# Peptides against a protein of PDB entry 3B8E, part 139

Target 1, 230 residues: chain A of PDB entry 3B8E
Amino acid sequence: PFLIFIIANIPLPLGTVTILCIDLGTDMVPAISLAYEQAESDIMKRQPRNPKTDKLVNEQLISMAYGQIGMIQALGGFFTYFVILAENGFLPIHLLGLRVNWDDRWINDVEDSYGQQWTYEQRKIVEFTCHTPFFVTIVVVQWADLVICKTRRNSVFQQGMKNKILIFGLFEETALAAFLSYCPGMGVALRMYPLKPTWWFCAFPYSLLIFVYDEVRKLIIRRRPGGWVE

## One batch from the design tools (peptide; made by RFdiffusion4, then SolubleMPNN)

Design b1_p21_5_s1 (from b1_p21_5, 18 letters changed)
Fold by OpenDDE base, seed 2:
Structure b1_p21_5_s1 (fold): chain B 230 residues (1-230), chain A 21 residues (1-21)
Amino acid sequence: as target 1 above (230 residues)
Amino acid sequence: VEELLKKLEEEFLKKALEIMQ
């Protein structure tokens, strides 16, 4: 999120403190929970052909998987960010390069995509309104990602939710998201304004899409072992 | 508080740029 902010010069989608809350609060417990997930039976049956090379390949695959999860989370957050800004009159194309004027408190006539002028205070309210939904979207996407990543080949319906630590992690991150979203003072302390409950559902279509995509992927892998989709 | 948060964001930006070099 922060790299896109720098490269595209868009209004800040997620504050530094919020990023720290994600990294330290929402990502750690789920990551630990995945370490305790039972290995898929098919993975355990594969004897390493060469312990040195296969370890390196496995480490690369794990690193890529974590990198992909982070990318998917960021995409979900940006989706919610662009939806909120579009509803407030700022289309995605108009946001490109707008940061300089957006962050300048002396410019009180920044135009949206429809020619409406926005004061600095109004812009910051909209910006801080985006931080909380971005965070919540990441949490909601993590629900799907954590559940689907517990298995490589088997369906979630086949493997089930046997890892109690994973279940606890899902509740913990949800509780943290609720706390940060609704606790008084979070708007000032974390630049996270209170979230309307309806915005919790903004990420659900995206999470559902990822879930369906992963189930289809796993179905293809089961039908065609060793394919390019694996 | 807002000024402190802005300062933290600027510091983070600088560090991010350093990592990207």
Scores: peptide ipSAE 0.006, ipTM 0.269, DockQ to the pose 0.027
Fold by OpenDDE base, seed 1:
Structure b1_p21_5_s1 (fold): chain B 230 residues (1-230), chain A 21 residues (1-21)
Amino acid sequence: as target 1 above (230 residues)
Amino acid sequence: VEELLKKLEEEFLKKALEIMQ
């Protein structure tokens, strides 16, 4: 997301604070939960058939899978970002290259897609309004990610949610998201303005997409053991 | 606080750009 911010020169979709909250707040407990569950799951139980080649292949495959999931997460976040900005009058195409003027505090007449002029303060409010739902979107998508990452081959429906630590992680990240979204002062303190509850649902299609994607992937792996999808 | 955060983000952005070069 930050790369797109730089490349497209759009208003900042996800602030540093939100990134830190994701990396340190939301990802830590889930990562720990996954570490514990991996010990119980098929990932560790399967001895590599060829320790040299299979380890490298597995690392590449895991890296690719996480990369793909990360891309879907980013897409979900950006979708939410663009929706919010569009609702505030800034269409996606108009955001391209707008950052320079957007961040300039001396420009108080930045026009939206409809010719409405936005003061610096107004723009920053809208920007900060985007940070929270972007964060929440990532959290909601991470729900699916964490659940699907329980096993490499087994369906979530087969494995179930037996890992109490994972469940705790899901609650923790959700609670953190709720806290950051609705606690008074977060807009000023963390650039995370209050989020309408409806925005939580904006991420659900992407969460579902990841879930379906992974289930399909796992299904393919089960049907074609040793395939390139593994 | 907002101003401080903005400065931090700007610095971070600058550093990120430097790393990308």
Scores: peptide ipSAE 0.006, ipTM 0.299, DockQ to the pose 0.027
Fold by OpenDDE base, seed 5:
Structure b1_p21_5_s1 (fold): chain B 230 residues (1-230), chain A 21 residues (1-21)
Amino acid sequence: as target 1 above (230 residues)
Amino acid sequence: VEELLKKLEEEFLKKALEIMQ
């Protein structure tokens, strides 16, 4: 997200506070939950054919899979960001290069895609309105990510949701997202303005996409052991 | 807290601009 902000020179889609909340709040408990996840039955039974090469290949494939999931998460966040700005009169193409004027406190007549002028205060309200649903989108997508990370080969339906720490992590990150989104004063204190509850559903297609992608990947691995998809 | 957050945002933006140069 930050790289796209720099390259496209768009208004800031994700605030520093939201980044910290993602890193410290939403990722820590899930990471702990994964440490206590039961070892996949096939991981322990499958002897590495070559301990050096098979381990390296497996680590690379895991890294690539997480990279792809992270990309889908970012796309989901940006989709929500662009939709909100478009609803407020700023089409995606108009946002390119707009940051300089957007962040200038002395410019109170920044025009949207329809010729409406926006004051600095109005622009910042819209910007901070984008931070919350971007964060919420990441949390909702992380639900799917956390669930799929329980196994390497087995379907979520086969492994089940037995890890109580995982379930707690899902509730914790959701509760944090709800608190930051709807608690009075968060807009003033954390620059996270409240969002409409319907915005939570904007991330669901991306969560489903991640889930389907990983289930298909795992299905291929089960049907063709030793393939490049592992 | 608001002032601190504003300063952090400004520092973050400043660093972002420095990386862009």
Scores: peptide ipSAE 0.006, ipTM 0.298, DockQ to the pose 0.024
Fold by OpenDDE base, seed 3:
Structure b1_p21_5_s1 (fold): chain B 230 residues (1-230), chain A 21 residues (1-21)
Amino acid sequence: as target 1 above (230 residues)
Amino acid sequence: VEELLKKLEEEFLKKALEIMQ
């Protein structure tokens, strides 16, 4: 999120402190949980492969854990960010390159997509209004991502939810999200304004879509081993 | 697909590092 903020020169979608909370609070326990996940029954039955083929499996696992999950989380967060800003009059195309004027406290007449002028204080309010929903969206997406990452090939319904560390991770990240969203003073301390409870549910369709997509992907892998879907 | 996603991530990170320097 911060990298996109710098590259695209858009208003800050998620604060740096909040990013640290994600990395240390929400991602740490889930990452550990995945490390302790029981190997798929099919993996356990496979004889040790040649070191060259094992590297390929590791690269695929790493790409799924860091690349795919990270990108999906970012997409979910940015979706929420763009929706909120659009609801406040800033269309996505208008946000590109706007950061310089957005963050300038001396410019009090930044225009939105509809010609409405926004003061610095008003802009910061809407920016900070985006931070909490962005964070919560990441957490909700992580629910699906963590579940789908338990298996490479098998359905989550076949593998089950036996990893207690994963369940604890899901609880911890949800509790942290609730704390950051609703604890008094977080708006000032972390620039995360309180979240309406309805926004928790706004991310659910996206999380469900990811879940369904991955289950379909795994189904295709089972039916066509070695296909391009891997 | 996973390889393509990894490549995209690496390119993104590379560009980000170039901008930060």
Scores: peptide ipSAE 0.006, ipTM 0.272, DockQ to the pose 0.032

Design b1_p21_5_s2 (from b1_p21_5, 20 letters changed)
Fold by OpenDDE base, seed 2:
Structure b1_p21_5_s2 (fold): chain B 230 residues (1-230), chain A 21 residues (1-21)
Amino acid sequence: as target 1 above (230 residues)
Amino acid sequence: IEELLEKLKKETLQKLLEIIS
């Protein structure tokens, strides 16, 4: 998120403190939970190839999986960010290069996509209004990602939710998201303004799409073992 | 990108520590 902020010169979609809360709070426990997930039956049946090469391949696959999850989370967050700003009159194309004027306290006439002028204070309110939904979106996307990452081939419906640590991780990240979103003073401390409950549902279509996509992917893998989709 | 993200995390952590201190 921060890289895109710098490259595209858009208004800051997620505060640095919130990024740290995600990385240290919401990502750590779920990541640990995945380490304790029971190996898929197909993984257990694979004869250990050369342990050194298999470990390296597994580490690469895990690294790629975590990298992909992080990218998907970022995409979900940015989707919510652009939706909120678009609802407030700032279309995505208009946000490109706007940061310099956006962050300038002396410019009180920044125009939106419809010619409405925004004061510095109004702009910052909208910016900080984006931080909380971005964070919550990441959490909601993590629900789907964590569930689908339990298995490589088997459906979530086949594997079930047997990992108590994963369930605890999902609960913990949700509780943290609720705390950061609704606890008094978080707007001042973390620049996270309170989230309307309706925004929790903004990420649900995205999470559902990821879930459906992954189930379809797994179905294809089951039907065509050794395909390029693996 | 991963190295850049790690650097950003470290910088952010340092900034947080500066805010808390």
Scores: peptide ipSAE 0.005, ipTM 0.263, DockQ to the pose 0.020
Fold by OpenDDE base, seed 4:
Structure b1_p21_5_s2 (fold): chain B 230 residues (1-230), chain A 21 residues (1-21)
Amino acid sequence: as target 1 above (230 residues)
Amino acid sequence: IEELLEKLKKETLQKLLEIIS
């Protein structure tokens, strides 16, 4: 999100504090949970055919898969961001290059896509309104990511949800998101305004997309053992 | 819940305006 903020020169979609909360609050417990995840029975039983080539292929495939999932997560967050700003009169195309004027407190006549002028205070309200939904969107998409990461080849339906630490991680992320979204004072302290419950659902299509993507990937792996998708 | 959120938003906004002013 921060890279796109710099490249596109758009208003900041996520505050630094929210980014820290993602990195420290939502990524640590999942990472620990994955470390304690039991290897798939197939992984434990199957020795690599060629340790050198299979390891390299696996590392490349893992990196590509995580990269693709990460891109879907980012798209989900930005979708939520653009929807909120569009609902407030700022179409995506109008946001390009707007950051400099947006963050200037001395400019109180920034126009939206419809010619309405926005004061600095009004703009910051809209910006902070975006922070919470963006954060929550990432958390919701991470649910799918965490669930699919526990398995390499088997479907989530086949492997099941046996890792209690993973389940705890999902609840912790959700609890953190709820705390940051609904606790009084978070708007001032963390620049995160309270989130309408409807925004929790904005990320669901992307979570579903991740699940579908992963299940299709795994299905291909199962049908073509030793293929490039492994 | 929506009413509570609106109230919290309003209170937060007011505090924010106090900080910005």
Scores: peptide ipSAE 0.000, ipTM 0.232, DockQ to the pose 0.020
Fold by OpenDDE base, seed 5:
Structure b1_p21_5_s2 (fold): chain B 230 residues (1-230), chain A 21 residues (1-21)
Amino acid sequence: as target 1 above (230 residues)
Amino acid sequence: IEELLEKLKKETLQKLLEIIS
């Protein structure tokens, strides 16, 4: 998200506080939960034919899969960001290069896509309104990530939701998201303004996309063991 | 708190620029 922020020079879609909450609050407990997940019976049964090369290839493929999932998460966040700004009169194309004027405290007449002028305070409220749904989108997409990461080969339907620690992690990140989104004073303290509950659903298509993508990937791996998709 | 957040934003931006550079 920060790379796009720098390259496109758009208003900041994700605040520092939200990043810290993701890194420290939403990722740690789920990561621990995955460490306690039952080792896939297949990982333990398949001795690598060549321990050095097969481990390296598997690590690269795992890293690539996580990278792809992370990209889908970012896309979901940016989609929500652009929708909110568009609803407030700022079309995506108009946001390109706007950051310099957007962040200037002395410019109080920044025009939106429809010619409406926005004061510094007004546009900062809109910016901070985008931080919350971006964070919430990441959390909702992480639900899918946590569920699909239980196994590398087996379907979620086969493995089930047996890990109580994972369920606790999902609850914790959701509770944190709700707290940051709706607790009074968070707008002033953390620059995270309250979001309408309907915006939580904007992330669901991306969560579903990740789920479908991973299930298809796992299905291919099961049908063609040793393929490049592992 | 606002000043602290602005400082953190600037520091984060600087760190990102350092990583890209």
Scores: peptide ipSAE 0.000, ipTM 0.249, DockQ to the pose 0.026
Fold by OpenDDE base, seed 1:
Structure b1_p21_5_s2 (fold): chain B 230 residues (1-230), chain A 21 residues (1-21)
Amino acid sequence: as target 1 above (230 residues)
Amino acid sequence: IEELLEKLKKETLQKLLEIIS
């Protein structure tokens, strides 16, 4: 997300606070839980690993987790971001290169896609209005990610939700998202303005997409052991 | 980019601490 912000020079879709909330608030407990996750049933049955193969598997896992799934998460967040801005008169194409003027407090007549002029304060309200939905989108997508990425080959249905810490983490991140979205003062303190409940559902297609993607991936791995998809 | 993100994280954390303090 931040890369696109830099490259496209669009208004900041995900604030630093939201990034911290993701890393420290939403991801930390689930990540810890994954360290204590019960060994995958197929992993326990494996022969002692060749160190070279184990390295390759780890690299693939890292690539899959931080690359592909991360891209889907980013797409979900950006979708929400673009929808919100479009609803406020800023079409995606119009946002390209707009950051410079957007962030300039001395420019109070930035035009939207429909010719409406926006003051700096108005622009910042809209920007901060995007931060919360983006964050929530990431959280909702993380539900799928964290649940399904606990295993390499087994589906969620096969492995189950055995780790109570993981379950707790899912509730924690959800509770945090709700708190940050709806607690009074969060807009001022964290630049996270209240979220319309409907925006929670904006992430669901992407969460489902990740779920389906990973289940298909795992299915392929099970059918073709040792494939490049592993 | 990673360095920038880390910097931003640190700055944000510092700001949060200042708000909470």
Scores: peptide ipSAE 0.005, ipTM 0.267, DockQ to the pose 0.020

Design b1_p21_5_s3 (from b1_p21_5, 19 letters changed)
Fold by OpenDDE base, seed 5:
Structure b1_p21_5_s3 (fold): chain B 230 residues (1-230), chain A 21 residues (1-21)
Amino acid sequence: as target 1 above (230 residues)
Amino acid sequence: KLELLKELEKKTLELAKKIMS
């Protein structure tokens, strides 16, 4: 997200504090929970072909798959960001290159896509309003990500929700997201302004996309063991 | 619940405006 911010020169979509909350608050407990997840039935049955080469290849493939999931997650966040800014009069095309003027406190007449002038304060309110839904989108997408990470090859429908710690982690990150989004003063303290609850649903299509993507991937792996999709 | 959240949002935004001014 930060790289896209620099390249596109758009207003900051996700603040440093939100990033820290994701890394330290939302990811830690779920990650620990996955360590206690029940091993897949097929892992124990798979004969090691070449322990040295196959292990390395598998680790690389797993890292790439999760990298792709991370990209979809980021896209979901950016989608929500652009929708909110568009609702406030800033179309995506207009945001390109706008950061310099956007961040300048001495410019109080930045025009939106419709010719409305925005003060520095107004712009920052809108920006910080975007930080919240980006964070929330990440959390909602993480629901799907955490669920699919329970298994490498088996469908979620086959493995089920057996890990109580994982379920607890999902509730924890959701509660944290709600707290950061709606607690009074978070806009000032964390640059996360309250978000309309309906905006939580903006992430759902992306969560579904990740879920479908992973289920298709796993289906291919089951049908073609040893394929590059593993 | 929604009305309460809207009120909290309003208060937070007002506070932010005061600090940024």
Scores: peptide ipSAE 0.005, ipTM 0.296, DockQ to the pose 0.021
Fold by OpenDDE base, seed 2:
Structure b1_p21_5_s3 (fold): chain B 230 residues (1-230), chain A 21 residues (1-21)
Amino acid sequence: as target 1 above (230 residues)
Amino acid sequence: KLELLKELEKKTLELAKKIMS
């Protein structure tokens, strides 16, 4: 997210502190949970390969899964970011290159996509309004990602929710999201303004999409082992 | 392990607050 912010020169979608909360607080437990789930579901059930090779493959698979989850999370977050800004009059194309003027305190007439002028204070309110939903979106996307990453081949319905660590991780990240979103002072402390409950549902279509996609993918893998989709 | 993770989460949040202060 931060790299895209720099490269595209868009308003900051997610604050640095919020990123730290995600990386160190929100992502850590799910990542550990995923590692355990994958070990139980996919790797341990495979025929023992060369122990050295198996360990390396396992580490690679975990790393790939983590990287993929992070990418999907970022996409989900940006989706929510663009939705919020679009609802406030800033279309995605208009945001490109806008950062310089956006962050300039002396420019109080930044125009949105519809010609409405925004003061610096108004712009910052909108920017900070994006931080909390971005974070919450990541959490909601993580729900789906963690569930689908239980196994490469089995349906979620077949695998079930056996990993207690995963269940705990889902609960923990949800509780953290609620805390950061609604605890008094978080707007000042973390630049995360309170989130309307309706925004929790913004990521649901996206989560559903990736869930359906993954189930279809897994179905194809089961029907055609060794296919390119694996 | 779970308790440790909760503690780490708490510390991370405290650190975040400190950075923003």
Scores: peptide ipSAE 0.007, ipTM 0.269, DockQ to the pose 0.017
Fold by OpenDDE base, seed 4:
Structure b1_p21_5_s3 (fold): chain B 230 residues (1-230), chain A 21 residues (1-21)
Amino acid sequence: as target 1 above (230 residues)
Amino acid sequence: KLELLKELEKKTLELAKKIMS
């Protein structure tokens, strides 16, 4: 998120506090839950043939998987961000290069895509309105990510959700998201303004896409062992 | 559940309108 902010010079989609909440609050419990997941994948069951080479390959595969998941999460978050800003009159194209004027408290007539002028205070309200749903979107996408990471080859429908720690992690991060979104004072303390309940569903298409993609991938792996997708 | 969500949405919108006014 921060890289796109720098490159595109758009209004900040995710505040520092929300980033910290993601990294420390939402990622820790899921990561722990995955560590305790009983490895049912062939990769974890098979002893490395060559400890040096296979370790390196495995590290690369893990890094690639996390990279891909992170990219999908970021896309989901930015989608929500752009939708909210578009609903408030700022189309994505108009946001490019707007950051400088957006953050200038002395400019009270920043125009949106429709010619409406926005005061500094109004702009900050809409910016902080984006922080919460971005965070929530990440959490919702993480649900799918965590579930698909449980298995390498088997469908979630075949294996089911047997890991109680994983389930607990999903509830914990959801509860945290709800707390940060709706607890009084969060708008002042964390610059996370209350979220419309409908925005929780904004990430669901992405979660669904992740599930579909992963199920298709797993299906290919099962039908074509040793393929490039494995 | 749907009614509750709609009510919460309504309250949130009302709050947003108050802040933006």
Scores: peptide ipSAE 0.013, ipTM 0.283, DockQ to the pose 0.025
Fold by OpenDDE base, seed 1:
Structure b1_p21_5_s3 (fold): chain B 230 residues (1-230), chain A 21 residues (1-21)
Amino acid sequence: as target 1 above (230 residues)
Amino acid sequence: KLELLKELEKKTLELAKKIMS
């Protein structure tokens, strides 16, 4: 997400605080869950036939799948970002290269796609309004990960401590998302302005996409055991 | 709950607008 911001020179879709919340809140729980899963797997699974190669292959496959899911999550966040900006008069094409003028405090006449002039303060309100839904989108898409974990009885995701930790983590991140979205003062303190509750539903198509992706992946694994998609 | 959330949202927006103005 941050790379696209730099390359496309668009207004910042994901604030530093939101990044920290993702890193500390969203990514930490999966990492802990994975660590517990490895510990639990080491207890439940016989040592792999070749501990070095089989473990490395599995870790690589999990890492690739996680990376792909992360990319889809990011796409969902960007979709919400572009929709919000478009509803406020900034079409995606118009956002390209706009960052320099967008972030300039001395330019108070930045025009949207319809010729409306926006002050710096107005632009920042819209920008910070996008930070929250990006985070919320990630949280909602992670709900699909919970479903994936439940359906992977024979996968690396065992039903046990990991699922409890993951469920707890999803609850915490959802509560955090609600707190950051609606608590007074969060816009000032964290640059996360309030989100209309209806925007939570904008992430649902991407949650479904993750679910479909996982089902397709499972289908491929069933057809080609030992493939790179595991 | 939705009404409470909307009220909190409104208060937060008003505060943000006041500070950013």
Scores: peptide ipSAE 0.014, ipTM 0.353, DockQ to the pose 0.021

